Peptides against a protein of PDB entry 2FGR. Designs and how they scored, part 148

Target 1, 331 residues: chain A of PDB entry 2FGR
Amino acid sequence: SSVTLFGIVDTNVAYVNKDAAGDSRYGLGTSGASTSRLGLRGTEDLGGGLKAGFWLEGEIFGDDGNASGFNFKRRSTVSLSGNFGEVRLGRDLVPTSQKLTSYDLFSATGIGPFMGFRNWAAGQGADDNGIRANNLISYYTPNFGGFNAGFGYAFDEKQTIGTADSVGRYIGGYVAYDNGPLSASLGLAQQKTAVGGLATDRDEITLGASYNFGVAKLSGLLQQTKFKRDIGGDIKTNSYMLGASAPVGGVGEVKLQYALYDQKAIDSKAHQITLGYVHNLSKRTALYGNLAFLKNKDASTLGLQAKGVYAGGVQAGESQTGVQVGIRHAF

## One batch from the design tools (peptide; made by RFdiffusion4, then SolubleMPNN)

Design b2_p18_2_s2 (from b2_p18_2, 5 letters changed)
Fold by OpenDDE base, seed 1:
Structure b2_p18_2_s2 (fold): chain B 331 residues (1-331), chain A 18 residues (1-18)
Amino acid sequence: as target 1 above (331 residues)
Amino acid sequence: STEFLIGVPDEELDSFLS
């Protein structure tokens, strides 16, 4: 058996030119290239191809030394794996986010990532962004000639908010084809939540694909989120992403990604474009820079996620520019 | 016995960074 201590420390200097008041924000931020984390994982060979595993992982905030505490909210699982695949018990990425965020060239963090996995409706559930779930059971298949799948169910445990019951229930999964340079996936999920104290279903469908041409990689996402409310109408967002990355000089990577968020409930769009560069000083240490532009139209108030500096919204119809320059170290 | 390791193996590094 083994236990491994691992982590990432990613800290940056960040700037955004507008906050909710129209003022600039700048300072030391975290997780600009990869989410900073500390974890423990382990395995035990049980014989016959069966293994037990555990995984405990929490986020690190290098700017304040985790002043708000440390927890294992990123992942806290025990698992069995073998020829049948893997079963996990505990809080984790839901299968849909685990697979479909892999097409995001900005690793679902910093100012450049695809922001479609979001609480679009002021949902009152803790995980209404569709990324993780409590009380989760998940299953992942092996790869069968490229084909693979993942499924998950999270228990609501009779959690209520207002008059809403079954809050926190998740059901979802993906099917995928991963073979050589090609990856393609379809994900479907439903979460039970509340909006304004009333029962709401968060439905999500996501398509992802990527192709590695060797000299460059292309990646794309198509997503619809729909918060189905009994009163007040549905809150629907269609999100689109297209990105490209290429190696530079054997030690670097350049990334360019565009996203469109069509927020149907407010008939408003937001456009995001991000240029990123990672410079590897070693296999484990990198310098990076991100430059992002977010254009809100009409009633849209989206903000770039400069974690540790400013991650709030802006005034309706305002644009925001963000910069991050940082160091990432993995151990 | 349990072996205690420090650090992500090089072969898994890319998966951790993504």
Scores: peptide ipSAE 0.481, ipTM 0.942, DockQ to the pose 0.873
Fold by OpenDDE base, seed 5:
Order: C-alpha cells, then sequence, then structure tokens
Structure b2_p18_2_s2 (fold): chain B 331 residues (1-331), chain A 18 residues (1-18)
C-alpha cells in the first residue's frame, strides 16, 4: 500500500478596479492558476485487479495561512476500483462538475474561469453552486472505446431549511466521449435546496466539448441552471463559454476565454473575457498572469473571483477589470 | 508495510494541475 502527501501553493498579487462601493481592491490573493491545496491520498492493491483508495484534500490560503482553519472539504473519499470502474464514498466533486468543469481552460479557479457553476438564486444550501456534495456516493465507469460515464447520489439526511426538506440531496451524472484529441460530455443534475426558506430544485444541464489540435486547443460549454421555485417563478441562467489555449515557446501557455451569463430572472447579461499566461519555470513551478474583464449589463452585479482580495459583486450595470500575477508551486 | 511518498509523480502533474 502507499500514501502520498501532495499539494499546490498558488499565491498572487491581485487587483480589481471596482468593488460594491465602486472602489478598487488590491493585495495578496490565492489560487489564481490552480486551487491551492494540501492532500493525502493512498492506494492498496487487494488482488485480482481490485484496489482500495482514499483521498483527503483541503484548500490552502497562502495569504492568511488558513486563518479560518483547515478541512478536507475539497475531497474526503474512500473508494474501490477495478475493471468495473470506481465507486467513491464521501464528500467530493459531484460527477457533473468533475467532468464538465474540465472544459474550463482556467480550471475553475482565479478570475478567468467559467462561472456557470454558481448559486444564482441565493440558495441556502451549502453547495448550491453545484460543484460538490456531502454524503455522496459516486460511480465512474471505465473508458470503453472513448465512452465513459459518471453517476452520483448525495443523501440529504433529512436536512431542513425553513419549510424545505431534503436539502442537500443530489442526483446527477454525465455521459462522455473521450478519444484522443476529442472530448464531449452531457451532464444532468438536480439538487434539493431552499430559497427564502422554501423548497427549491436546482436543475442543471451542461454540454461541454473540446478538441486539441496540438498547436491549440478549443473548448466550449453550454449550461442552463434553473432554480425551480413554487412561488416567485424560476430563476434561470443560461451560460455560454468558448475558450482557446496554445503552447508558447515550449515553456508557456496562453489562454483566452469568453463567457456569457444570461440571467433570465433579471433580464440581464454579463460578459466575461479573460486572457491568461502561464510560464513554466519547471515542471512544478510556474509564474502566471491573468487579465479579466467583466461587463455587467442592466441589473447584473457579477464580480470576478479574486480570491483573497475581493470576490464580491459590483454595482448593477458596472464593469470590472481584474489582474492576477502569481506563483504556483506543485509538490 | 505502507510506502510513504511525497509529491505527485511528474507523470501525473498535468492532470493534477487541471
Amino acid sequence: as target 1 above (331 residues)
Amino acid sequence: STEFLIGVPDEELDSFLS
């Protein structure tokens, strides 16, 4: 058997030109290129092609030394794997997010990522962004000639908020085709949550695809998130993303990604465009820079996620520019 | 016996950084 200690420390200097008051924010932020993390994982060969595994991973905040503590909320799983695939028990990325965020060229972190996986409706559940779940059982198939799938169910354990029961229940999965340069996936999920103390279903459908041309990669996402409320109508957001990346000079990578968030409940759109560059100093250490522009229209108040500096919204209809320059080290 | 390793292997780095 084996146990591996691993991690990433990613810290940056970040700037955004507007906060909710219209003032600039700047300082030291975290997780601009990859999410900073510390983890333990291990495996045991049980014979006959069966393996046991575990994975414990928590987020690191290098700017404040984890002032709010450390936990394993990124992943805390035990698993069995073999020719049948993998079964996981414990908190993890839900299958839909695990697969569909892989098409985000900014790896769901920093100021440039696709922000579709979001709590669009002031949902009161802990994971109403659709990214992770507690009490999760997941199953992942092997890859069969490119075809693969993942399924998950999270127990609500009779969690209640207001009059809402079954809070935290997740059911979802994806089907995918991954073969050489091509990846394509369809994900469907439903979470039970509450909005204003009332039962609400968070329904999500996501399509993703990418193609690696060698000299460049193209990636795209189409997503609809719908918070279905019995009172007040649905809160629906259609999110679109298109990105491209290319290697530069053998040691660098440039990324350009555009996203559109059509927030139907407020009849307002937000446009995000991000330029990123990663410069590999080694296999494990990189310098990076991100430049993002977020244009809110009408009642939209979205903000760039400069974690550790400012991740809040802006005034309705305001635009925000963000910059991150940092160091990432992986071990 | 359990082998204790430090660091993700180089061959897994790309997947790890993603």
Scores: peptide ipSAE 0.469, ipTM 0.941, DockQ to the pose 0.870
Fold by OpenDDE base, seed 2:
Structure b2_p18_2_s2 (fold): chain B 331 residues (1-331), chain A 18 residues (1-18)
Amino acid sequence: as target 1 above (331 residues)
Amino acid sequence: STEFLIGVPDEELDSFLS
């Protein structure tokens, strides 16, 4: 058996030109290229191709030394794996996010990522962004000729908010084809939550695809989220992403990604475009820079997620520019 | 006995960073 200590420390200097008051914010931020983390994982060979595993992982905030504490909210699983695939018990990425965020060229972090996996409706559940779940059971198939799938169910444990019951219940999964340069996936999920103390279903459908041309990679996402409310009507968002990446000089990578967030409930769109560069100093250490522009239209108030500096919204219809320059080290 | 390791293996780095 084995136990491995691992982690990433990613810290940056970040700037955004507008906050909710129209003022600039700048300082030391975290997780601009990859989410900073500390973890323990391990495996035990049980014989006959069966393995036990565990994974404990928490986020690191290098700017303040985890002033709010450390936990294993990123992942806390025990698993069995073998020829049948893998079963996981515990808090983790839900299968839909685990697969579909893989098409985000900005690794679902920093100021450049696809922001579709979001709480669009002021949902009161802890994980209303559709990324992770408590009390989760997950199953992942092996890859058979390119085809693979993942499924998950999270128990609500009779959690209530206001008059809403079953809060935190998740059911979802994906089917995918991963073969050579091509990846494509379809994910479906439903999560029970509350909005304004009233029962709400968060429905999500996501299509992702990527193709590696060798000289460049293209990636795309199409997503619809609906917060189905009994009172007040549905809160629907259609999110789109298209990105490209290319190696530079054998030690670097340039990335360009565009996203559109069509927020139907407020009849407002937001446009995001991000240019990123990663320069590998080694296999484990990189310098990086991100430049992002977010244009809100009409009633849209989205903000770039400069974690540790400013991750709030802006005034309706305002644009925001963000910059991150940082160091990432993985161990 | 259990072996204690430090660091993600090089072969897993790309997956780990993504």
Scores: peptide ipSAE 0.464, ipTM 0.939, DockQ to the pose 0.879
Fold by OpenDDE base, seed 4:
Structure b2_p18_2_s2 (fold): chain B 331 residues (1-331), chain A 18 residues (1-18)
Amino acid sequence: as target 1 above (331 residues)
Amino acid sequence: STEFLIGVPDEELDSFLS
């Protein structure tokens, strides 16, 4: 059996030109290229192709030394794996986010990532962004000639918010084809939550695909999120992403990604474009820079997620520019 | 016995960083 201590420390200097008051924010932020984390994982061979595993992982906030504490909210699973695939018990990425965020060239962090996995409706559930769930059981198939799938169910445990009595229930999964340079996936999920104290279903459908041409990689996402409310009508967002990455000089990588968020409930769009560069000083240490522009139209108030500096919204119809320059170290 | 390891193996780094 084995236990491995691992982690990433990613810290940056970040700037955004507008906050909710129209003022600039700047300072030291975290997780601009990869989410900073500390974890323990382990495995035990049980014989006959069966393995037991565990994974405990929490986020690191290097700017303040985890002043709010440390926990294992990123992942806290025990697993059995074998020829049948893997079963996980515990808080984790839900299968849909685990697979479909893999098409995000900005690794679902910093100011450049696809922001479609979001709480679009002021949902009152803890994980209404559709990324993780408590009380989760997940199953992942082996890869069968490229075909693979993942499924998950999270128990609500009768969590109540207002009149909603099943908050936190998740059911979802994906099917995928991963073979050589091609990856393509379809994900479907439903999560029960509350909006304004009323029961609401968060429905999500996501299509993702990528192709690695060697000299460059293209990636795309199509997503629809609906918060289905019994009263007040549905809150629907259609999100689109297209990105490209290319190696530079053997030690660098350039990334360009565009996203469109069509927020139907407010009849407003937001456009995000991000240029990123990673310079590998070693296999484990990199310098990076991100430059992002977010244009809100009409009633849209989206903000770039400069974690540790400013991750709030902006005034309706305002544009925001963000910069991150940082160091990432993985161990 | 349990072996204690420090660090993600090089072969897993790309997946780990993504």
Scores: peptide ipSAE 0.474, ipTM 0.941, DockQ to the pose 0.891

Design b2_p18_2_s3 (from b2_p18_2, 5 letters changed)
Fold by OpenDDE base, seed 5:
Structure b2_p18_2_s3 (fold): chain B 331 residues (1-331), chain A 18 residues (1-18)
Amino acid sequence: as target 1 above (331 residues)
Amino acid sequence: STEFLIGVPDSELDSFLS
């Protein structure tokens, strides 16, 4: 058997030109290229192709030394794996996010990521961004000639908010084709939550695809998120992403990604464009820079996620520019 | 016995960083 200690420390200097008051914010931020984390994982060979595993992982906030504490909310799983695939028990990425965020060239972190996996409706559930779930059972198939799938169910355990009595229940999964340079996936999920103390279903459908041309990679996402409310109508967002990345000079990578968030409930769009560069000083240490532009139209108030500096919204219809320059070290 | 390892192997690094 084995146990591995691992982690990433990613800290940056970040700037955004507007906060909710229209003022600039700047300082030391975290997780600009990859999410900073500390974890333990392990495996045990049980014979006959069966393995046991565990994974415990928490986020690190290098700017404040985890002033709010440390936990294993990123992942806390025990698993069995073999020729049948893998079964996981515990908090984790839900299967839909685990697969579909892989098409985000900014790795779902920093100021450049696809922000579609979001709580669009002031949902009151803990994980209404559709990324992770408590009380989760997941199953992942092997890869069969490219075809693979993942499924998950999270127990609500009769969690209540207002009159909603099944908050936190998740059901979802994906089907995918991963073969050589091509990846394509379809994900479907439903999560029970509450909005304004009333039962609400968060429905999500996501399509993703990427192709690696060697000299460059192209990636795309199409997503619809719908908070289905009994009163007040649905809160629907259609999100689109297209990105490209390319190796530069053997030691670098440039990324360009565009996203559109069509927020139907407020009839407003936001446009995000991000340019990123990663310079590998070694296999484990990199310098990076991100430049992001977020244009809100009409009633849209989205803000770039400069974690540790400013991750709030802006005034309606305002545009925001963000910069991150940092160091990532992985061990 | 349990082997204690420090760090993700190089072979898994790309997946780990993503």
Scores: peptide ipSAE 0.477, ipTM 0.941, DockQ to the pose 0.883
Fold by OpenDDE base, seed 1:
Structure b2_p18_2_s3 (fold): chain B 331 residues (1-331), chain A 18 residues (1-18)
Amino acid sequence: as target 1 above (331 residues)
Amino acid sequence: STEFLIGVPDSELDSFLS
């Protein structure tokens, strides 16, 4: 058996030119290239091709030394794996986000990532962004000639908000084809939550694909999120992403990614364009820079996620520019 | 016995950083 201590410390200097008041924000931020984390994982061979595993992982905030505390909210699982695949018990990425965020060239963090996995409707559930779930059971198949799948169910445990019951229930999964340079996936999920104290279903469909040409990689996402409310109509967002990355000089990587968020409930769009560069000083240490531009139209108020500096919204119809320059170290 | 290791193996770094 084994236990491994691991982590990433990613800290940056960040700037955004506008906050909710129209003022600039700048300072020391975190997790610009990869989410900073500390974890423990382990395995035990049980014989006959069966293994036990555990994984405990929490986020690190290097700017303030985790002043608000440390927890294992990123992942806290125990598992069995073998020829049948893997079963996990505990808080984790839900299967849909685990697979479909892999197409994001900005690693689902910083000012450049695809922001479609979001609470678009002021949902009152803790995980209404569709990324993780409490009380989760997950199953992942092996890869069969490229084909693979994952499924998950999270228990609501009769949690209520207002008149809404079954809050926190998740059901979802994906099917995928991963073979050589090609990856393609389809994910479906439903989560029960509340908006304004009333029962609401968060429905999500996501299509992702990527192709590695060797000299460059292309990646794309198509997503629809609907918060289905009994009163007030549905809150629907269609999100689109297209990105490209390429190695530079054997020690660097350049990334360019565009996303469109069509927010149907407010008839408003937001456009995000991000240029990123990672310079590897070693296999484990990198310098990086991100430059992002977010254009809100009409009633849209989206903000770039400069974690540790400013991650709030902007005034309706305002544009925001963000910069991050930082160091990432992995151990 | 349990072996205690420090750090993600080099072979897993790319997946780990993503």
Scores: peptide ipSAE 0.484, ipTM 0.942, DockQ to the pose 0.894
Fold by OpenDDE base, seed 2:
Structure b2_p18_2_s3 (fold): chain B 331 residues (1-331), chain A 18 residues (1-18)
Amino acid sequence: as target 1 above (331 residues)
Amino acid sequence: STEFLIGVPDSELDSFLS
């Protein structure tokens, strides 16, 4: 058997030109290229192709030394794996987010990522962004000639908010084809939550695809998120992403990504464009820079997620520019 | 006995960083 200690420390200097008051914010931020983390994982060969595993992982905030504490909310699983695939028990990425965020060229972190996996409706559940779940059972198939799938169910454990009595229940999964330069996936999920103390279903459908041309990679996402409310009408967002990346000089990577968030409930759109560069000093250490522009239209108030500096919204219809320059080290 | 390791293997770095 084995146990591995691992982690990433990613810290940056970040700037955004507007907060909710129209003022600039700047300082030391975290997780601009990859989410900073500390973890323990292990495996045990049980014979006959069967393995036991565990994974404990928490987020690190290098700017303040985890002043709010440390936990294993990123992942806390025990698993069995073999020829049948893998079964996981415990808090983790839900299967839909685990697969579909892989098409985000900015690794679902910093000021550049696809922000479609979001709580669009002021949902009162802890994980209403559709990324992770408590009390989760997950199953992942092997890869069969490119075809693979993942499924998950999270127990609500009778969690109540207002009149909602099944908060935190998740059911979802994906089907995918991963073969050579091509990846394509379809994900479906439903999560029970509450909005304004009333039972609400968060429905999500996501299509992702990427193709690696060698000289460049293209990636795309199409997503619909719908918070179905019995009272007050549905809150629907259609999110789109298209990105490209290319190696530079054998030691660097340039990335360009566009996203559109069509927020139907407020009839307002937001446009996000991000340019990123990663410079590898080694296999484990990189310098990086991100430049992002977010244009809100009409009633949209989205803000770039400069974690550790400013991750709030802006005034309706305002644009925001963000910059991150940082160091990432993986061990 | 259990072996204690430090760091992800080089072969897993790409998946780890993503």
Scores: peptide ipSAE 0.481, ipTM 0.941, DockQ to the pose 0.877
Fold by OpenDDE base, seed 4:
Structure b2_p18_2_s3 (fold): chain B 331 residues (1-331), chain A 18 residues (1-18)
Amino acid sequence: as target 1 above (331 residues)
Amino acid sequence: STEFLIGVPDSELDSFLS
């Protein structure tokens, strides 16, 4: 059996030119290239191809030394794995996000990531962004001929908000084809939540694909998120992403990603364009820079997620520019 | 006995950073 201590410390200097008041924000932020984390994981061979595992992982905030505390909200699972695949019990990425965020060239963090996995409707559930769930059971198949799948169910445990029951219930999964340079996936999920104290279903469908040409990688996402409300009508967002990355000089990587968020309930679009560069000083240490532009149209108020500096919205129809320059170290 | 390891192996690093 083994236990491994691991982590990433990613800290940056970040700037955004506009907050909700129209003022600039700047300072020391975290997780610009990869989410900073500390974790423990382990495995035990039980014989016959069966293994037990555990995974405990929490986010690190290097700018303030985790002043708000440390927890294992990123992942806290125990698992069994074997020829049948893997079953996980505990808080984790839901299967849909685990697979479909892998097409995000900005690793679902910093100012450049695909922001489609979001609470679009002021949902009152803790995980209404569709990324993680409490009380989760997950199953992941082996890869057989490129085909693989994941499924998950999260218990609501009769959590209520207002008149809404079953808050936090998740059901979802994906099917995928991963073979050589090609990856493609379809994910479907439903979460029960509340909006304005009323029962709401968060439905999500996501298509992702990538192709690695060796000299460059292309990646894309298509997503629809719909908060189905019994009263007030549906809140629907169609999100699109297209990205490219390429190695530079053997020690660097350049990334360019565009996303469009078509927010149907407010008939407003937001456009995000991000240029990123990672310079590897070693296998474990990198310097990085991100430059992001977010253009809100009409009633859209989206903001770039400069974690640790400013992650709020902007005024309706305003544009925002963000920069992150930082160091990432993995151990 | 349980072996205690420090650090993600190089072979898993790319997946870990993603």
Scores: peptide ipSAE 0.484, ipTM 0.942, DockQ to the pose 0.886

